# Designs tried in a protein design run: peptides against a protein of PDB entry 4U39. Part 202

Target 1, 302 residues: chain A of PDB entry 4U39
Amino acid sequence: SIKVIGVGGGGNNAVNRMIENEVQGVEYIAVNTDAQALNLSKAEVKMQIGAKLTRGLGAGANPEVGKKAAEESKEQIEEALKGADMVFVTAGMGGGTGTGAAPVIAQIAKDLGALTVGVVTRPFTFEGRKRQLQAAGGISAMKEAVDTLIVIPNDRILEIVDKNTPMLEAFREADNVLRQGVQGISDLIATPGLINLDFADVKTIMSNKGSALMGIGIATGENRAAEAAKKAISSPLLEAAIDGAQGVLMNITGGTNLSLYEVQEAADIVASASDQDVNMIFGSVINENLKDEIVVTVIATG

## One batch from the design tools (peptide; made by RFdiffusion4, then SolubleMPNN)

Design b2_p30_3_s2 (from b2_p30_3, 15 letters changed)
Fold by OpenDDE base, seed 2:
Structure b2_p30_3_s2 (fold): chain B 302 residues (1-302), chain A 30 residues (1-30)
Amino acid sequence: as target 1 above (302 residues)
Amino acid sequence: MPKYAFKDAKTYYYSDGSVVVVATGWEKIE
């Protein structure tokens, strides 16, 4: 089974966005120290952590409280993650619960033998220096606790969105990028009720790789596949070129009119931008909700 | 640009009509 665990406010917002977008083949778990916030989760499984420590009042933006809350609830977390082949841990770094609890939860997943992937955000610069410093500590702890860590720099999202985009929409876009990171991987391996036969290859690419980079490209029109692929490999979310990556996961998503030629064209562009010895896994997804759009997601590991 | 083709692609069909094609590896064709 594939489990997605949202940790704290940002992680739970991302999980809600995944559920709203009907990301299939995964089980959703919402974890929070704030009981009121947890009630707003759309996840099937809701877990309050640190009930004794926090009394359901949240972590007060203190990562140490988030950490201790997860430690208090270790056995419950283990039970919720038991039997997972893969665990996505998603959180917004810089807060209390997400920053502190996500690394603990990730370590629990890893200790259970699950392929553990972190998908986390760095806070926007406008959220302040304190959040950035807390996020850096949380990211460092996550890196040690996961097989692969995808870090999304929220400031780079501002380079993709319109300059007039309201702050609330920028946060929604961050949640959407988190969704795309999870979905881009999960769609490669999720089958109705089963993990596909290629899970072993995904595991080989993602196991003990440390940091990963993600690029996203969206395009429409006659050359949409090529344009989407070019945008993905040149994405502002990529802090480095993909040519040095040891592994690449690529997802090409389109509507019902997505052609094999378009898939091949997009894949060729990404392959050409990658090392010749790169281990590449690619998937193509038809989503009926997409009209003339193609979405290319590239995850570079190693 | 060199062209690549998929090798060993698998197709999965979901009940909602979604289709997932998964392939590993690349073969250079041109």
Scores: peptide ipSAE 0.021, ipTM 0.470, DockQ to the pose 0.368
Fold by OpenDDE base, seed 5:
Structure b2_p30_3_s2 (fold): chain B 302 residues (1-302), chain A 30 residues (1-30)
Amino acid sequence: as target 1 above (302 residues)
Amino acid sequence: MPKYAFKDAKTYYYSDGSVVVVATGWEKIE
């Protein structure tokens, strides 16, 4: 089974966005220290952590409280993650619960033998230096606790949205990018209630690879596949070129009019930007909700 | 640009009408 665990406010917002977008073949778990916030989760499984420590009042933006809350609830987390072949841990770094608890939860998943993938955000610069410093500590802890860590630099989201984008919309876009990171991988391996036979290849690409980079491209029109692929490999979300990657995961999503030619064209562009000896997995998804749009997601590991 | 052929393709059909095609690896064909 594939489990997605959202940790803290940002992680739970991302999980809600995943559920709203009908991400298939995964089980959702919402984790928080704040009981009121947790009640707003759309996840089937809701877990309050650190009930004794916090009394359901949250972590007060303190990562140490988030860490201790997860440690207090270790046995419950183990039970919730038991039997997972793959675990996605998603969180917004810089806060209390997400920053502190996500590394603990990731380590629990890894110790259970699951392929453990972190998908986390760095805070926007406007959230302040304190959040940036807390996020750096949380990311460092996550790197040690996961097989692969996708870090989304929120400031780079501002390069792909309008310069006048309101703060609320910037956070919504961050939640959407988290969704795209999880979905881009899960769609490659998920089957109804099962992991597909290609999970071994995903595991080879993602196991003990450390940090990963993600690029996203969206386009419409006659050359939409090529444009989306080019945007993905040159995405501001990529902090480096993908040519040095040991592994690449690519997802190509389009509407019912998505052609095999478009899939091939997009795949050729991504492959040509990668090393010849790189391991590449690609998936093509037909989503009826995408009429004329193509979305290309690239995840580079190693 | 060089063209590639991909290997080990599988197709999954979901109840919501979505279709997922998964494949791994590639070989250069030109």
Scores: peptide ipSAE 0.029, ipTM 0.542, DockQ to the pose 0.360
Fold by OpenDDE base, seed 4:
Structure b2_p30_3_s2 (fold): chain B 302 residues (1-302), chain A 30 residues (1-30)
Amino acid sequence: as target 1 above (302 residues)
Amino acid sequence: MPKYAFKDAKTYYYSDGSVVVVATGWEKIE
């Protein structure tokens, strides 16, 4: 089974976005220290952590409180993650609960033997230096606790959206990018109620790889596959080129008119930008909600 | 546009039209 655990406000917003977009084949778990915020989650499984420590009032933007809250609730977290083959831990770094609890939860998942993938955001620069420093500490802790850590630099989202995008919409876009990171992987390996692939292949690419880079490209029109792939490998979300990557996961999502030719064209572009000896999983996914759009998600590991 | 072949590949086909390929390494074929 695949479990997605949203940790704190940002993680739970991302989980809500995943549910709203009908990401299939995964179980959703919402974790928070704030009981009121947790009640707004759309996840079937809701877990309040640190009830004794925080009394449901949240972590007060303190990562140490988030950490201690997860430690207090360790047994409950273990029970919720039990039997998972893969666990996605998603959080917005820089806050209290997400920053502190996500590494603890990730370590619990890893200790249970799950392939543990972190999908987290760096805060926007405008959120202030304190959040950036807290995020750096949380990311460092996540790197030690996961098999693969995808870090989304929120400031780079501003390069792919309109310059007039309101701050609130920038946060929504960050939630959407978190969704794309999880969905881009989960769609390759899961259908509703089924694991599609041998996890051995996924583990080869993702186990103990540390940091990963993610690129996204969206396009329409006659050359949409090639354009989307080119956008993905040159995405502002990529902190470096993918040419040195030891592993690549590529998702090509399109509507019912997505052709095998388009999939191959996109895969060839991404492969050509990667190491010749790269381990690659690429897949095409049909999403009926997409009209003439193709979405290419590339995750580079190693 | 150049085409590539993967050195080792497994392909999975699904009823919804989804296709997943697991591949290791690649070479240019044209």
Scores: peptide ipSAE 0.181, ipTM 0.732, DockQ to the pose 0.826
Fold by OpenDDE base, seed 3:
Structure b2_p30_3_s2 (fold): chain B 302 residues (1-302), chain A 30 residues (1-30)
Amino acid sequence: as target 1 above (302 residues)
Amino acid sequence: MPKYAFKDAKTYYYSDGSVVVVATGWEKIE
């Protein structure tokens, strides 16, 4: 089974966005120290952590409180994660609960033997230095607790949105990018039979790889697949080029008119930008809500 | 455009039109 755990406000917003977009084949778990915020989650499983420590009032933007809250609820977290083959831990770094609890939850997943993937955001610069420093600490802790860590630099989202984009919309876009990171992987592996047959191949690409880079590209028109792939490998979300990447996951999402040729064309572009001996998993996903648009998500490891 | 091929690949076809490929390595064909 695949489980997605949203931790804290940002993580839970991302999980809500995943549910709204009908990401299938995964179990959703919402984790928070704030009981009121947790009640707004659309996840089937809702877990309040640190009830004794916080009394449901949240972590007060203190990562140490988030950490202790997860430690207090360790047994509950273990029970919720039991039997998972893969666990996604998603959070917005810089806050109290997400920053502190996500590494603890990730470590619990890893200790249970699950392939553990972190998908987290760095705060926007405008959120202040304190959040950036807290996020850095949380990301460092996540790196030790996961097999693969995807870090989304929120400031790079500002490069792909209009300068007049309201702050609330920028956060919504960050949640959407988190969704895209999880969905990009889960859609490839949550298909019946893939987990059983190819989970070893997924492990080859994702186990103990440390930090991963994520790029997204969207295009329309006759060359939409190639354009989307090119945009993905040159995405502002990539902190570095994927040149020499030893592992790649690529998702090509399109409408019912998505052709095998388009999938292959996109794969060729991404592969050619990677190591010659790259281990690559790529797949196409049909989304009936997409008309002429193709979305390419690339995750590079190693 | 130059054509590339994977050195090794396993392809899965699904009834909904989805395709998943597990591939290792690539080479330029032309």
Scores: peptide ipSAE 0.238, ipTM 0.813, DockQ to the pose 0.748

Design b2_p30_3_s3 (from b2_p30_3, 8 letters changed)
Fold by OpenDDE base, seed 3:
Structure b2_p30_3_s3 (fold): chain B 302 residues (1-302), chain A 30 residues (1-30)
Amino acid sequence: as target 1 above (302 residues)
Amino acid sequence: MKKYAFKNPKVYYYEDGSIVVVATGWEEVE
């Protein structure tokens, strides 16, 4: 089974976006120290952590409180994650709960033997130096606790949105990028098929790979596949080129009109930008909600 | 346009038309 666990406000917002976008084949878990915020989650499983420590009032932007809250609730977290083959831990770094609890939850997942993938954001620079410093500590702790850590630099989102984008919309876009990171992987694995993807092949690409980079490209029109792929490999979200990556995961998502030619064209572009000996998983996914759009997600590991 | 082929591809087909390919690299094909 695949489980997605959203930790704290940003993680839970991302999980809500996943549910709203009907991400299939995954179980959703919402974790928070704030009981009121947790009640707004759409996840089937809602877990309040650190009830004794925080009394449901949240972590007060203190990562140490988030950490201790997860430690207090370790047994509950273990039970919720039990039997998972893969666990996605998603959080916005820089806050109290997400920053502190996400590494603890990730470590629990890893100790249970699940392939553990972190998908987290760095705060925007405008959120202040304190959040940046807290995020750095949380990211460092996450690196030790996960098999693969995708870090999304929120400041790079500002390069792909209009300069007049309101702050709330910028946060919404960050939540959407988190969604895309999880969905881009989960759709490749969780899609029911005549021949299931060998989970060993996924493990080869994602196990003990450390930090990963993600690029996203979206396009429409006659050359949409090629354009989306080019945008993905040159995405502002990629802090480095993918040519040195040991592993690449690529998702090509389109509507019912997605052609094999388009899939091949997109795959060729990403392959050509990758090392010749790269371990690659690529997939085409049909999303009936997409009309003329193709979305290419590239994740580079190692 | 240069064509590429994946090395040692494992291809998975799904009922909804989705395709997943696992490969250990790529090569230019003539």
Scores: peptide ipSAE 0.314, ipTM 0.847, DockQ to the pose 0.851
Fold by OpenDDE base, seed 5:
Structure b2_p30_3_s3 (fold): chain B 302 residues (1-302), chain A 30 residues (1-30)
Amino acid sequence: as target 1 above (302 residues)
Amino acid sequence: MKKYAFKNPKVYYYEDGSIVVVATGWEEVE
């Protein structure tokens, strides 16, 4: 089974966005120290952590409280993650619960033998230096606790959106990028209720790879596949070129009119930007909610 | 335009229309 665990406010917002977009073949778990915030989760499984420590009042933006809350609830987390083949841990770094608890939860997943993937955000620079420093500590702890860590720099999202984009929309876009990171991988391996035959290959590419880079490209029109692929490999979300990556995961999502030719064209573009000896997994997914749009997600490891 | 092919691709087809390809590298082809 594949489990997605949202940790803290940002992680739970991302999980809600995943559920709203009907990301299939995954089980959702919402984790928070704040009981009121947790009640707003759409996840089937809701877990309050650190009930004794916090009394459900949240972590007060303190990562140490988030860490201790997860440690207090270790047995409950283990039970919730038991039997997972793959675990996605998603969080917004820089806060209390997400920053502190996500590494603990990731370590629990890894210790259970699950392929553990972190998908986390760095805070925007405007959120202040304190959040950036807390996020850096949380990211460092996540790197040690996961097989692969995708770090989304929120400041790079501002390069993709209009300069006049309201702050609220920038946060919504961050939640959407978190969704795309999880969905881009899960769609490659998830069939309803089963891990597909490709899971072993995904595991080979993602196991003990440390930091990964993610690029996203969206396009419409006659050359939409090629344009989306080019946008993905040149995405501002990529902190470096995918050149020299040892492993690449690619998702090509389109509507019912997505052709095999378009899939091949997009894959060829990504391959051409990669090492010749790259281990590449790519999948095409039909999303009926997409009209003439193609979305290409690239995750580079190694 | 240079053409590329994946080395030893494995292709999986699913009932929902999804296609997954696993490849171990790529090469330039004519």
Scores: peptide ipSAE 0.033, ipTM 0.574, DockQ to the pose 0.815
Fold by OpenDDE base, seed 2:
Parts: structure tokens; C-alpha cells; sequence
Structure b2_p30_3_s3 (fold): chain B 302 residues (1-302), chain A 30 residues (1-30)
């Protein structure tokens, strides 16, 4: 089974966005120290951590409280993760619960033998230096606790959105990018009710690879596949070029009119930007909601 | 346009219309 765990406010917002977009083939778990915030989760499994420590009042933006809360609830986390083949741990770094608890939860998943993938955000610069410093500590702890860590730099989202975008919409876009990171991987390995035969190859590409980068490209029109692929490999979300990556995961999602030629064209563009000896997985997914759009997601590991 | 082919590709076809290809490299082809 594939499990997605949202940790703290940002992680649970991302999980809610995934559920609203009907991401299939995954089980959702919401984890928080704040009982009131947890009640707003759409996840089937809701877990309050650190009930004795926090009394359900949250972590007060202190990562050490988030860490201790997850440690207090270790047995409950283990039970919720039991039998997972893959675990996504999603969180907004810089807060109390997400920053402190996500590394602990990730380590629990890894110790259970699950392929453990972190998908986390760095806070926006406008959230302040304290959040950036807390996020750096949380990201460092996540790197040690996961097989692969995708880090989304929220400031790079501001480069791809309209300058007049309200702050609330910028956070929604961050939640959407987290969704795309999880979905881009899960769509490659999950069919309804089945883990596909590729899971062993996914494990080979993602196991103990450390930090990963994600690029996203969206396009329409006659050259939509090529344009989407070019946008993905040049995405502002990529802090470096993909040419040094040891592994690449590529998802090509389109409507019912997605052609094999378009899939091949997009794959060739991403391959040409990669090392010849790269381990590459690419998949095509049909999503009827995309109509004439193609979405290319590239995840570069190692 | 340069053409590329994956080395030793594994191709999986699913009932939902998804296609997954796993490869350990690529090469330029004519």
C-alpha cells in the first residue's frame, strides 16, 4: 500500500488538496498536535500526536515540541504505517509540528521498511528568518530520515505566479506543488487496488538517494508535449540542472487525446537533458480533467 | 530532430491507459 501522511498545518492542507483532486491509489493520514485543526482534515485517518505534551493546543511554532509529540505517539504512528510499501511524508517546514514531527514520522516509516519519500516546502522569505532557520533544521533532519527528499522552495513559486497573486493564493499554489510532487510519483506506481510491477524499479531509483529536485511544465496547443517538457526541465523549481542526476522520474499527464507521439517527444526532450547512464522511469497518465493540457512532472534524484 | 531510444526498456501497460517505461540509459539513434 501507498500512504500519504500530512504533518502539521501545511502538510494537512496539502493532503486536503490531494483528496479534493481525487488522487487515486493512496491512503491519507492526517497528523497534527492541534486537535481543532485536525478536525478540519478530509483524511480518513486522523491522528492527534503529543496529547499529553500539548493537550491538543498545538506545538506553538516550536519544532522541539513537534518532535517530542511524535516521539510520545510513536506506537500509534507505527500502527498507522504498518504494512505500507511506500510512505510519503508531506509538511510545510518552518512551523512547530511539521518541522519537528515529520522527521520522526519519516524515520518510523523507514524503520518499518517502507520506501520513504519526503515532500516538503521551504517557507517563503516573507514568513521571516525564524521560519527559514527552523525549516533548515527540519530539512536537515528529514534528509537523514528519508530515502528521497523533495524540497519545494516556495520563493520559486512566486516566480511562476502572477505578481498580483494574493498571499493566500501563493500558499494554495504551494499546496498544489506538493500535490503534484506526490501525484507525479504515485501515478507511476499505483493503479486502483494494485501496486504495479515497477515498484521494485522505483525503489532502486529512489532508495537512499537523498535530496531530489522537481520541475513542472504545463502547455497547450500543437507543440504542447515539447513545450511542457521544456518548461519542466527549465522550471524555476529546479535549483540545478537535471544533467547530473543519477535517477529521473518523469510523469506525462494529458487528456484523452494524449498521443503516443506526444509521450515519446516529451520523453526524448527530458532524456536529452539527462545523463546517458541515468536510471529513468517515465510514465503517461490519462486525466480527463486536463482536456487539451499536458502536464510534465520531472523528479531528479541523486 | 535528434532521435533517442532508451537502453533495455521495460514497458508496462495498464488497463487505465497508463504506460510506464523503465530504462537504465538512453542513446542517440538515426
Amino acid sequence: as target 1 above (302 residues)
Amino acid sequence: MKKYAFKNPKVYYYEDGSIVVVATGWEEVE
Scores: peptide ipSAE 0.035, ipTM 0.580, DockQ to the pose 0.831
Fold by OpenDDE base, seed 4:
Structure b2_p30_3_s3 (fold): chain B 302 residues (1-302), chain A 30 residues (1-30)
Amino acid sequence: as target 1 above (302 residues)
Amino acid sequence: MKKYAFKNPKVYYYEDGSIVVVATGWEEVE
């Protein structure tokens, strides 16, 4: 089974976005120290952590409280993660609960033998230096606790969106990018009712790879596949080129009109930008909710 | 346009028309 755990406010917002977009084949777990915020989760499984420590009032933007809350609730987390083959841990770094609890939860998942993937955001620069420093500590802890860590630099999202994008929309876009990171992988692995992909192949690409980079490209029109692929490999979200990556996961998602030619064209572009000896999982996914759009997601590991 | 082929491709077919290819690399083909 695949489990997606949203940790804290940002993680739970991302999980809500995943549920709203009907990401299939995954179980959703919402984790928070704030009981009121947790009640707003759309996840089937809701877990309040650190009930004794926080009394459900949240972590007060203190990562140490988030950490201790997860430690207090370790047995509950273990039970919720039991039997998972893969665990996605998603969080917005820089806060209290997400920053502190996500590494603890990730470590629990890893200790249970699950392939553990972190998908987290760095705060925007405008959120202040304190959040950036807290996020750096949380990211460092996540690197030790996960098999693969995808870090989304929120400031780079501002390069993708319109300059006049309101702050609230920038946060929503960050949630969408987190969604795309999880969905880009999960759609390759999880088909409703059947995991046909050999999980060993996924493990080869994602196990103990440390930090990963993600690029996203979206396009429409006649050359949409090529354009989307080019955008993905040159994405502002990529802090480096993918040419040195030992592993690449590529997802091309389109509507029912997605052609094999378009799939091949996109694959050729991503391959050409990758090492010749790269371990690659390439997937084409049909999403009926996509009209004329193609979405290419590239995740580079190792 | 240069064409590429995957090395040692393992192909998975899904009922919904999705295809997943697992490969150990790629090569340029004529």
Scores: peptide ipSAE 0.311, ipTM 0.847, DockQ to the pose 0.896

